Peptides against a protein of PDB entry 2ODG. Designs and how they scored, part 92

Target 1, 89 residues: chain A of PDB entry 2ODG
Amino acid sequence: MTTSQKHRDFVAEPMGEKPVGSLAGIGEVLGKKLEERGFDKAYVVLGQFLVLKKDEDLFREWLKDTCGANAKQSRDCFGCLREWCDAFL

## One batch from the design tools (peptide; made by RFdiffusion4, then SolubleMPNN)

Design b2_p27_3_s2 (from b2_p27_3, 11 letters changed)
Fold by OpenDDE base, seed 3:
Structure b2_p27_3_s2 (fold): chain B 89 residues (1-89), chain A 27 residues (1-27)
Amino acid sequence: as target 1 above (89 residues)
Amino acid sequence: MEEEEEEQLKKAKEAGEALLAREEALA
């Protein structure tokens, strides 16, 4: 499977204070919904990813329930966080 | 194992609800 430039940009460096919308799969619509729920930074979503023990099915289900992410969006977001953790965690 | 997974998902949802409550209180 191919990755987006957005994915590559995110996994290339420490995420720091990057906004939630910098995550692959999280566009304008999903980003706003996540921000409205208090998930304003990418590291807050990373926290949920880690609470769910990096489980793909659990994380993607959570993301869908939280902001209405579709299958591709949740897959892209999961892959982004997984690869970031592989590099920096 | 499924019981543990359900518990983790519940905790994740509760964390989200807490964040939402704070966001609404500050708005």
Scores: peptide ipSAE 0.235, ipTM 0.744, DockQ to the pose 0.118
Fold by OpenDDE base, seed 5:
Structure b2_p27_3_s2 (fold): chain B 89 residues (1-89), chain A 27 residues (1-27)
Amino acid sequence: as target 1 above (89 residues)
Amino acid sequence: MEEEEEEQLKKAKEAGEALLAREEALA
């Protein structure tokens, strides 16, 4: 499948202090919900991705439970973090 | 495998709860 420009922008460079909303699949609504839960930076969500050992089903379930992400949003976010890790981890 | 997955998901949720607690304390 095709990726978004937002995805390509994120996976192109080290994430540093990028906000959680810079992740593919995380728009304004989900970003605010994540920030309210203490996930203000993309690297905090990366931490959860790694704690879940990069498992797609577990991560997408966690994301859904945490901020209400739908199937597409969780898929996009997972793919974004997976490809970022493949490039930089 | 299912038991291991459940434990990992539990740990992730606990980490999230800790972050939420801190956010609430700072708000």
Scores: peptide ipSAE 0.239, ipTM 0.748, DockQ to the pose 0.119
Fold by OpenDDE base, seed 1:
Structure b2_p27_3_s2 (fold): chain B 89 residues (1-89), chain A 27 residues (1-27)
Amino acid sequence: as target 1 above (89 residues)
Amino acid sequence: MEEEEEEQLKKAKEAGEALLAREEALA
């Protein structure tokens, strides 16, 4: 498996106030849906990731139910948050 | 799915619903 440049850019630095659309796997369509649900910042999604104790299956299911993410999108988003946490948490 | 995992997923969904309700109230 390979990562995208978007993934590499996200995991390389502190998250700060980055928009939810900065997360790997979260494109314009999913980003807008997440923003409409109150998940406007990447750190809000990080919060859900942590509430779910970093469990891949639970997080990916939650993301699918919340914004309609497909398998690849949820995988990319999960991997992005996991690697960010490994570096900064 | 274990009961504890189901409860965690429920809490995550509830948090999301609370955010949605807040966004709707602010709109």
Scores: peptide ipSAE 0.232, ipTM 0.747, DockQ to the pose 0.119
Fold by OpenDDE base, seed 4:
Structure b2_p27_3_s2 (fold): chain B 89 residues (1-89), chain A 27 residues (1-27)
Amino acid sequence: as target 1 above (89 residues)
Amino acid sequence: MEEEEEEQLKKAKEAGEALLAREEALA
């Protein structure tokens, strides 16, 4: 599958203090909802990804339940974190 | 869903709820 430039930009460098909205699949709407729940930084969402042992189904379900992400948004976000971890974790 | 997966998801949800509670307390 093809990836977005947003995805490529995120997986290319250390995450640092990047906002949650820098994750692929997380736009303005989902980003605001995540921030309201305390997930203001991408690394906080990474934390949840790791707690769920990088399981795709569990993470995508959690993301849907937390911010209302649809199938594409959750897929893009999962793929973004997976590839970042492959490079830097 | 397997029992182990259910427990993992529960822990993730609990962590999220803790963050939400803190945000609300700071408001």
Scores: peptide ipSAE 0.230, ipTM 0.745, DockQ to the pose 0.119

Design b2_p27_3_s3 (from b2_p27_3, 11 letters changed)
Fold by OpenDDE base, seed 5:
Structure b2_p27_3_s3 (fold): chain B 89 residues (1-89), chain A 27 residues (1-27)
Amino acid sequence: as target 1 above (89 residues)
Amino acid sequence: SMAEEEALLEKSKEAGEALLEKEKALA
């Protein structure tokens, strides 16, 4: 399956101070919910991804519980962070 | 193990709760 342009844009460079909404699968609705919970930057969500040892099931469950992400949104976000880590971590 | 996975998930949730509390206090 193909990835989105948003995914490709995110995994192409160091994330720096990019907002949480820059992550694939995180639109305006989920982004606002994450920001309201203190997850304003993509690197904060990366931190949670790493604490969960890059486990797909754990991360996607956490994301669902934290902001209400559906299966596609959590899958896209997980894939985005996984591929970013493969390139830069 | 399942117990280890639950512990990791709980730690991540606790971090999120701390951020939520801080955001509410600063808003």
Scores: peptide ipSAE 0.139, ipTM 0.667, DockQ to the pose 0.119
Fold by OpenDDE base, seed 4:
Formats: sequence, structure tokens, C-alpha cells
Structure b2_p27_3_s3 (fold): chain B 89 residues (1-89), chain A 27 residues (1-27)
Amino acid sequence: as target 1 above (89 residues)
Amino acid sequence: SMAEEEALLEKSKEAGEALLEKEKALA
């Protein structure tokens, strides 16, 4: 499957203080829900990704339960964080 | 194991709940 430009933009550089909405698969609706839960920065979601030992199924389930992400959104977000970690972690 | 996976998921959920409660307290 091909990646989005949003994905490529995110994985190309250190994430720093990027908002949670900069993650692939996280649009305005999901971003607001995540922010309301204290996940305002991409690095906070990265933290959850790492706590779950980078497990795809666990992370995608968590994301679904936390903000209502659908299968595509959770897949895109997972892939974004995975590839970022491969490059920078 | 399945038990380990459930434990990891629970830890992640607990972290999220803590953040949610903090946000509510600040509101």
C-alpha cells in the first residue's frame, strides 16, 4: 500500500513538538478527541506505541478505544509511528 | 502470551485515563 504525503512529511524528520494531528490517520476529529484525553502531542502517542512494545494489534486497539479510530486510521497512524521509529529511535 | 498482551494494553489504557482525569481537573 502507498503512503500519504502526510505520512512522508512526518517520518522525514524528528517529530519534536508536533501536534497529535500531524500523525498520519489522525484528522481533526480524532485529533480533538485525543487532545481531550491529554494526547495533545505526537510524542505522547509515540509513548503509548512504545509502552505497547510497537505491537500493531495492541496499538490499533488502544487507538480505537481511545478516540474511535477506524481500521484505516489506526493502520495509518501505526505505520507512521513504526517508520518514524525505524528512522530515528 | 495473551496475559502479557492484556497487561500491556491495560497499562496503556491506565495512562490514558490518568491524562483524561488531569484534563478534567484543569477544566
Scores: peptide ipSAE 0.142, ipTM 0.668, DockQ to the pose 0.117
Fold by OpenDDE base, seed 3:
Structure b2_p27_3_s3 (fold): chain B 89 residues (1-89), chain A 27 residues (1-27)
Amino acid sequence: as target 1 above (89 residues)
Amino acid sequence: SMAEEEALLEKSKEAGEALLEKEKALA
């Protein structure tokens, strides 16, 4: 499997104030749901990723419970944050 | 451990709930 251009764009640079919708796997629908829960920035979701100690299963479960992400969406989002952390954290 | 996993997940959920309540209060 190959990554999307959206994934590559996100992991290429510091995330700064990028909106939550900039994360791979987070489209318009999931982005709006996350924003409604106060997760409006990518760095807030990064915070949850770090609280869960970068654990894939825990993070993907949290994302599913929080915004209804399916398996592909949660996988793409997890991979995006993992690779970003590998590069910049 | 199972207890540690549950505790970490609960911390994340609590943060989410706080943000949700704040968003509702500001709406």
Scores: peptide ipSAE 0.139, ipTM 0.662, DockQ to the pose 0.118
Fold by OpenDDE base, seed 2:
Structure b2_p27_3_s3 (fold): chain B 89 residues (1-89), chain A 27 residues (1-27)
Amino acid sequence: as target 1 above (89 residues)
Amino acid sequence: SMAEEEALLEKSKEAGEALLEKEKALA
C-alpha cells in the first residue's frame, strides 16, 4: 500500500490546531460536513478515534455516519490517525 | 464484545450530538 503526501504531512508533526480537512481522506466536501457537526479540528476527530479505542471498524462506521465518507476516505482517515498516534501518543 | 462495541460507538455519537447541539445554541 501507499500513502498520500497529505497523509505524510499530517503524521509528520504535532497536530496542533490543524483543521479537520488536513486529515487524509477528508476533502473539502467531507470537511465541511464534519465542521457542520462541530468537528472543525483534526483533534476533535482524534478524540472520537480515541473514544472508540482506535477500533478501525467502529471509527470508519462513525465517520461514514457522520459525514458520508466512503470506504477509501474512511480508510485513509483512519490510517492517518493511527499512524499519528503511533508517532505522538 | 458486540455490546461493548455498540456502547463505545454510541458514546462517540453522543459526543457528536453534543457538539451539534452546542453549535445550534451558538447560532
Scores: peptide ipSAE 0.138, ipTM 0.661, DockQ to the pose 0.119

Design b2_p27_3_s4 (from b2_p27_3, 13 letters changed)
Fold by OpenDDE base, seed 1:
Structure b2_p27_3_s4 (fold): chain B 89 residues (1-89), chain A 27 residues (1-27)
Amino acid sequence: as target 1 above (89 residues)
Amino acid sequence: SEKEEEEQLEKSKKAGEELLAKLEALE
């Protein structure tokens, strides 16, 4: 499947202080829930992604349990972080 | 505000501690 423009915009540059809502698959609803749980910046979610050793199943399950992400949202978010890491990590 | 930043930091700390506890329980 093709990626969104939001995905392309995120993976194209260092994430810096970008909010969690800048991640592909993370809209306003999921973003607010993540912020309430302490994940206000994209780099905090990146930290979780790295702690889980970049494992897709573990990360997507965590995202679902943490903010209620559905399959597409968790897939988009995982893909976004994976490709960002491939480019900049 | 500084208060909001402190509150967010506290939430982040708790989130990290919860994650570590889960990982330790699986080891």
Scores: peptide ipSAE 0.135, ipTM 0.632, DockQ to the pose 0.050
Fold by OpenDDE base, seed 4:
Structure b2_p27_3_s4 (fold): chain B 89 residues (1-89), chain A 27 residues (1-27)
Amino acid sequence: as target 1 above (89 residues)
Amino acid sequence: SEKEEEEQLEKSKKAGEELLAKLEALE
């Protein structure tokens, strides 16, 4: 499979204060829903990813339940965070 | 703004607590 430019842009550099919408798979609709639930920064979602011990099924299920992400969106978001962690953690 | 930041912080705290409660319920 191929990744998006959005994915490549995110995993290429430190996360810093990037908004949650900078995560691959997270568009405006999902981003707003995440922000309403207290996940306004990408690093807050990273925190959730780490608390779930980087488990794909748990994270993707959480994302679906929290903001209504579909299978592709949750896959893209998970892959984005996984590859970022591989590079920077 | 300071108010918006405070509101987001409170939402984040609640989100964290909700997650912990869910995880504890699975134990």
Scores: peptide ipSAE 0.147, ipTM 0.644, DockQ to the pose 0.049
Fold by OpenDDE base, seed 2:
Structure b2_p27_3_s4 (fold): chain B 89 residues (1-89), chain A 27 residues (1-27)
Amino acid sequence: as target 1 above (89 residues)
Amino acid sequence: SEKEEEEQLEKSKKAGEELLAKLEALE
């Protein structure tokens, strides 16, 4: 499997105050929906990822239910957070 | 603005509550 440049850019450095839209798989549409629900920063979504014990199925289901992410978008977002955690957590 | 900050804070609180609810459901 290949990753996007957006994925590589995100996992390469500390998350800091990066907006939710900086996550791989989260474009403008999904980003706006997440922001409306209070998930304005990438680290808030990271929080959900960690609360769900890094479980892929649970996280991807949550993302789908919260912002309407499709299979590819949720996969990309999950992979992005997983690899970021492997590097920095 | 102050209003916008309050609105974002309220949204953030709701997001936090959602996170905690998921945690409690798993424990």
Scores: peptide ipSAE 0.116, ipTM 0.636, DockQ to the pose 0.058
Fold by OpenDDE base, seed 3:
Structure b2_p27_3_s4 (fold): chain B 89 residues (1-89), chain A 27 residues (1-27)
Amino acid sequence: as target 1 above (89 residues)
Amino acid sequence: SEKEEEEQLEKSKKAGEELLAKLEALE
């Protein structure tokens, strides 16, 4: 499967203070819901990803439960964080 | 071991739930 330019832009550099909406799969709707739950920065979602030991099923289910992400959105977000970690951790 | 991995995943899931609860309380 192909990745988006948004994915490529995110995984190419340190995430710093990037907003949660900079994550692949996280648009305006999901971003606002995540922000309302305290996940306003991409690094907070990264923290959840790492707490869940980078497990795909646990993370994608969490994202679905937290902001209503569908299968593609959760897949894109998971892949984005996984590849970022592969590059920078 | 497989059992150890499953136990760790369950603990991580609980940790995530606690994190979410804390974040929501700060809003």
Scores: peptide ipSAE 0.068, ipTM 0.613, DockQ to the pose 0.071

Design b2_p27_4_s1 (from b2_p27_4, 13 letters changed)
Fold by OpenDDE base, seed 4:
Structure b2_p27_4_s1 (fold): chain B 89 residues (1-89), chain A 27 residues (1-27)
Amino acid sequence: as target 1 above (89 residues)
Amino acid sequence: SVLEKEKKLIEEGVKKAKEILEEEKKK
């Protein structure tokens, strides 16, 4: 599958304190919902990703349940975090 | 260093994620 420029921008460098909305697949709508649930930074979502042991099904289901992400959004977000981890962890 | 700061943020993220999940279980 192809990736977006947003994905490439995210995986290219350490995430630092980037907002949750910097993650691929997470737009303004999903970002606001995640922030309301306490996931205001990308590194907090990464935290959840790691807690779920990088399991795609578990993470994507969690994202759907937490902010209403659709299949593409959850796929993009998962892929973004997976590739970031491959590069930096 | 940048790496050390990054690792600390990741640790914080894991901790915070766990805390959020535990709090939500109480609801």
Scores: peptide ipSAE 0.633, ipTM 0.911, DockQ to the pose 0.948
Fold by OpenDDE base, seed 3:
Structure b2_p27_4_s1 (fold): chain B 89 residues (1-89), chain A 27 residues (1-27)
Amino acid sequence: as target 1 above (89 residues)
Amino acid sequence: SVLEKEKKLIEEGVKKAKEILEEEKKK
């Protein structure tokens, strides 16, 4: 499957203090919902990703339950974090 | 260093995620 430019931009460099909306699959609507739940930075979502032991099913289900992400959005977000970890962790 | 700061943020992210989830369990 293909990736977006947003995905490529995120995985190319350290994430630092980037907002949650910088993650692939997380648009303005999902970003605001995540921020309201306390997941305001990309590194906090990465934290949840690691707490779930990088499990795709668990993470995508969590994202759906937390902000209403659909299948494509959760896939894009998971893939973004997975590839970032492969490059920097 | 940049890498050290990055690793500290990741550690903080894990901590914050756990805290949020624990608070939600109390509902």
Scores: peptide ipSAE 0.644, ipTM 0.912, DockQ to the pose 0.918
Fold by OpenDDE base, seed 1:
Structure b2_p27_4_s1 (fold): chain B 89 residues (1-89), chain A 27 residues (1-27)
Amino acid sequence: as target 1 above (89 residues)
Amino acid sequence: SVLEKEKKLIEEGVKKAKEILEEEKKK
């Protein structure tokens, strides 16, 4: 299993007010859809991740239902948030 | 500190996520 540079860049530092598009697996298309639903910042998506108690299936299903993320996109996003939490929470 | 501010943002993110979910359920 390998990660992207985008993933590594995100998990390496505090996220602050980074836009939702900074998350691995979230490109411009998914980012715009998430922003339309009120998830404009990465920390808001992290909030949802925590509300779902870090459950992978629940989070990935939510992401699919919310912005149409495919399996790879939701996996990348989940992994990005999980590893960030392991480092900073 | 930077990390304290980060934790505060995360708390706000949790709050906002819950609010969005509740509002969508009412539609």
Scores: peptide ipSAE 0.645, ipTM 0.912, DockQ to the pose 0.946
Fold by OpenDDE base, seed 5:
Structure b2_p27_4_s1 (fold): chain B 89 residues (1-89), chain A 27 residues (1-27)
Amino acid sequence: as target 1 above (89 residues)
Amino acid sequence: SVLEKEKKLIEEGVKKAKEILEEEKKK
């Protein structure tokens, strides 16, 4: 699998208060939907990722159910958070 | 420090995520 520059930019540094749209796989459409559901910052989505104990299937299903993410988008987002955690947690 | 602030945000993110999920269950 290849990663995007967006992915690389996110995993390269602490996320701080980056918006949810900074996550790989989360564009404007998905970002708006996540924001409407209260997941407005990347660290909140990371929070959910951790609540789900970093389980890929659970997280990707949640993301699909929450904002309508397709398989690629959920994969990209999960991978982004996983690699960020591997680097910083 | 940056790392301490980061970890605090992550803790807040976990808390907020749990709160959102609980509220959604009530719907």
Scores: peptide ipSAE 0.644, ipTM 0.912, DockQ to the pose 0.951

Design b2_p27_4_s2 (from b2_p27_4, 12 letters changed)
Fold by OpenDDE base, seed 3:
Structure b2_p27_4_s2 (fold): chain B 89 residues (1-89), chain A 27 residues (1-27)
Amino acid sequence: as target 1 above (89 residues)
Amino acid sequence: SVLEKERKLVEEGVKKAKEILEKEKKE
């Protein structure tokens, strides 16, 4: 599976306080829904990713239930966080 | 340092995620 430029831009550097919309697979629609639930920063979504022990099925299901992410969006977001962790954690 | 700030944010992210989920669980 290929990655987007958005994915590559995110995994190339520290996350800092980047907004949730900087995550691959998270556009304006999903980003606003996540922000309404309190997941306003990428590091908060990373927090949930780690709480779920980096489990792909659990995380993608959570993302779907939380903001309505489709299969591609949840896959892109999971892959983005996985590769970021591999590089920085 | 940059690394210290980054790791602090990771810790805060985990904490905040747990807090959000706990509130939603009570609803």
Scores: peptide ipSAE 0.702, ipTM 0.927, DockQ to the pose 0.922
Fold by OpenDDE base, seed 5:
Structure b2_p27_4_s2 (fold): chain B 89 residues (1-89), chain A 27 residues (1-27)
Amino acid sequence: as target 1 above (89 residues)
Amino acid sequence: SVLEKERKLVEEGVKKAKEILEKEKKE
């Protein structure tokens, strides 16, 4: 599968305190819902990703249940975090 | 350093995620 420029921009550099909306697959709608749940920064979503042991099914289900992400959005977000971790952790 | 700050944020992210989930579980 192909990646977006948003994905490439995110995985290319340290995450820092980037907002949750900087994650691939997370637009304004999903971002607002995540922020309402306390996941306001990308590193907090990364935290959940790690809590779930980088498990794709668990993470994507969590994302769907938390903010209503569809299959593509959850896939893009998971892939974004996975590749970032592969590069920086 | 940048790397040290980054790792600190990762740790904080894990901590915060756990805290959020625990709060939601009790509500």
Scores: peptide ipSAE 0.705, ipTM 0.927, DockQ to the pose 0.953
Fold by OpenDDE base, seed 1:
Formats: structure tokens, C-alpha cells, sequence
Structure b2_p27_4_s2 (fold): chain B 89 residues (1-89), chain A 27 residues (1-27)
């Protein structure tokens, strides 16, 4: 499988205070819903990813339940955070 | 340093995520 340029751009550098919409798989629609739930920054979603101990099924289900992410969106977001952690944590 | 700031944000992200989930659980 190939990754998007958005994915590559995110995993290439520290995320800092990037908005949640910078995450692969998170567009404007999902981003707004996440922001409404308090997940306005990428590092907050990363926080949830770590709270769930990097478990793919748990994280993707949480993302679906929280903002309505479909399978591709949740997969892209999970992969983005996983690879970022591999590079920086 | 940049890395120190990044790690601080990770810590804050974990904290905030937990807080959000606890609040939602009470509602």
C-alpha cells in the first residue's frame, strides 16, 4: 500500500501544535467534529492514541464513534500516528 | 529544545485526552 503526501508531510517532522486536520484521514468534516469534542490539536489525538496503548482496533473504533470516520479514514489516521511515533518517540 | 517542547505536548495531549473522556463519562 502507498501513503498520501499528507501522511508523509506529517510523519516527516515534529507535529508541534498542528491542528487535528493535519492528520492523514482527517478532513474538514471529521476535523470539525473532533474539535467539537475537544480534540482540536493533533497532539491531543496522539494522546488518545497513547492512552489506548497504540491498539489499532480500539483507536479506530474510538475515532469512528467520536467523529464518524470510515474504515479508510481511521486506517489512515492510525497509520499516520503510528509512523510518527516510530520516528519521534 | 524542540524535542523537549514536543515531549511536553505529548504529555499534555495524554492529559487532555483523559480529561475529555472523564467529562464525557460523567455526562
Amino acid sequence: as target 1 above (89 residues)
Amino acid sequence: SVLEKERKLVEEGVKKAKEILEKEKKE
Scores: peptide ipSAE 0.705, ipTM 0.927, DockQ to the pose 0.949
Fold by OpenDDE base, seed 4:
Structure b2_p27_4_s2 (fold): chain B 89 residues (1-89), chain A 27 residues (1-27)
Amino acid sequence: as target 1 above (89 residues)
Amino acid sequence: SVLEKERKLVEEGVKKAKEILEKEKKE
């Protein structure tokens, strides 16, 4: 599987208070929709990822339902958070 | 420390995510 530079930049360091749009797979359109639902920071989406116990199907379905993410976008976002957790949690 | 602040944000993220979901259930 290949990753984007955006993915690599995110997983390389602590996320701190990075905006939700810093997540791989989350562009301006999806980011705005997530912010409208209260998920304005990457660490809040990470929170949901952990609440769902890192389950890929549950998380990707949630992301689709919440902001309309397509299969590639949800895959990229899930992979980004998974690899970040592997490195820092 | 930086690491402690990071872990605190993770905890806050979990808390906030749960709160958002609970509010949406009641809407």
Scores: peptide ipSAE 0.707, ipTM 0.927, DockQ to the pose 0.945

Design b2_p27_4_s3 (from b2_p27_4, 11 letters changed)
Fold by OpenDDE base, seed 2:
Structure b2_p27_4_s3 (fold): chain B 89 residues (1-89), chain A 27 residues (1-27)
Amino acid sequence: as target 1 above (89 residues)
Amino acid sequence: SVLEEEKKLIEEGVEKAKELLEKEKEE
């Protein structure tokens, strides 16, 4: 499957304190909802990803339940974090 | 260093995620 430029931009460098909206699949709408739930930075969502043991089904379901992400959005976000971890962890 | 700061943020993210999950369970 192909990735977006947003995905490529994110996985290319350390994330630092990038906002949650910098994650692939997370636009302004989903980003705002995540921020309202306390997930304001990409590294906090990464934290959740790691807490869920990098499990795709668990993470994508959590993302759906938390901010209403659809299948593509959750896939893109999961893939973004997975590839970032493969590169930097 | 950049790597040390990154690791610190990741640890912080994990802890915050745990806290947020606990809050949701209590609600």
Scores: peptide ipSAE 0.589, ipTM 0.894, DockQ to the pose 0.947
Fold by OpenDDE base, seed 5:
Structure b2_p27_4_s3 (fold): chain B 89 residues (1-89), chain A 27 residues (1-27)
Amino acid sequence: as target 1 above (89 residues)
Amino acid sequence: SVLEEEKKLIEEGVEKAKELLEKEKEE
């Protein structure tokens, strides 16, 4: 599978206080829903990713349940966080 | 440093995520 430029931009540098919408797979629609649930920053979603022990199935199911992410969106978001962690953690 | 600040944010993110999960369970 190929990655998006959005993915590459995110995994290339520390995330700092980037908004949740900076994550690959998270567009405006999903971003707004995540923000409404309190996941307004990328580092908070990363927090959830880590709380779930980087488990792909658990994270992707959570993302689907939380903001309605489809399979591609959850896959892209998970991959984005996984690769970021591989680079910086 | 940038790395120290990043680690601090990640820790905050973990704690916030835990709190948000608990809130979701209560709803």
Scores: peptide ipSAE 0.594, ipTM 0.896, DockQ to the pose 0.938
Fold by OpenDDE base, seed 3:
Structure b2_p27_4_s3 (fold): chain B 89 residues (1-89), chain A 27 residues (1-27)
Amino acid sequence: as target 1 above (89 residues)
Amino acid sequence: SVLEEEKKLIEEGVEKAKELLEKEKEE
């Protein structure tokens, strides 16, 4: 599978205060739903990713249940956070 | 430093995620 430019832009640098919509797989629709649930920043979603011990199935299921992400969106978001952690944690 | 600030945000994100999950469980 190939990655998007959005993915590459995110994993290239520290995330800081970037909004949740900066994550690969998270568009405007999913971003707004995540913000309404309190996941307004990328670092909060990263927090959830770490709470779930980087488990792909648990995280992707959570993302689907929380904002309605489809299989591609949850895969892209998971991969984005995984590669960011590999680079910076 | 930038790295120290980044790590503080990550820790803050973990704590916020835990709090949000607890609120969802109570619902």
Scores: peptide ipSAE 0.592, ipTM 0.895, DockQ to the pose 0.941
Fold by OpenDDE base, seed 1:
Structure b2_p27_4_s3 (fold): chain B 89 residues (1-89), chain A 27 residues (1-27)
Amino acid sequence: as target 1 above (89 residues)
Amino acid sequence: SVLEEEKKLIEEGVEKAKELLEKEKEE
């Protein structure tokens, strides 16, 4: 199992006001759909992640239902947020 | 500090996520 450079870049520093598209697994298509639903910043998606108590199944299902993320995209996004939290929260 | 501001943004993100969830549920 390996991570992307996008994942490593995100978990290496505070996220600040990075756009939602900075999250691993979230490309331009998914990013625009999330923005349309009001999730325009990475910290808002992190907020949802925390509201769901960091539950992987709940979060990945939410992401699929919200923007149509596939299994790999939701896994990458979840892993990105989990490891960021381990480093900074 | 940078970390304090980061935690503030996270708090705002949690509140916004809760609001968005309730809004979508009502639609």
Scores: peptide ipSAE 0.589, ipTM 0.895, DockQ to the pose 0.949

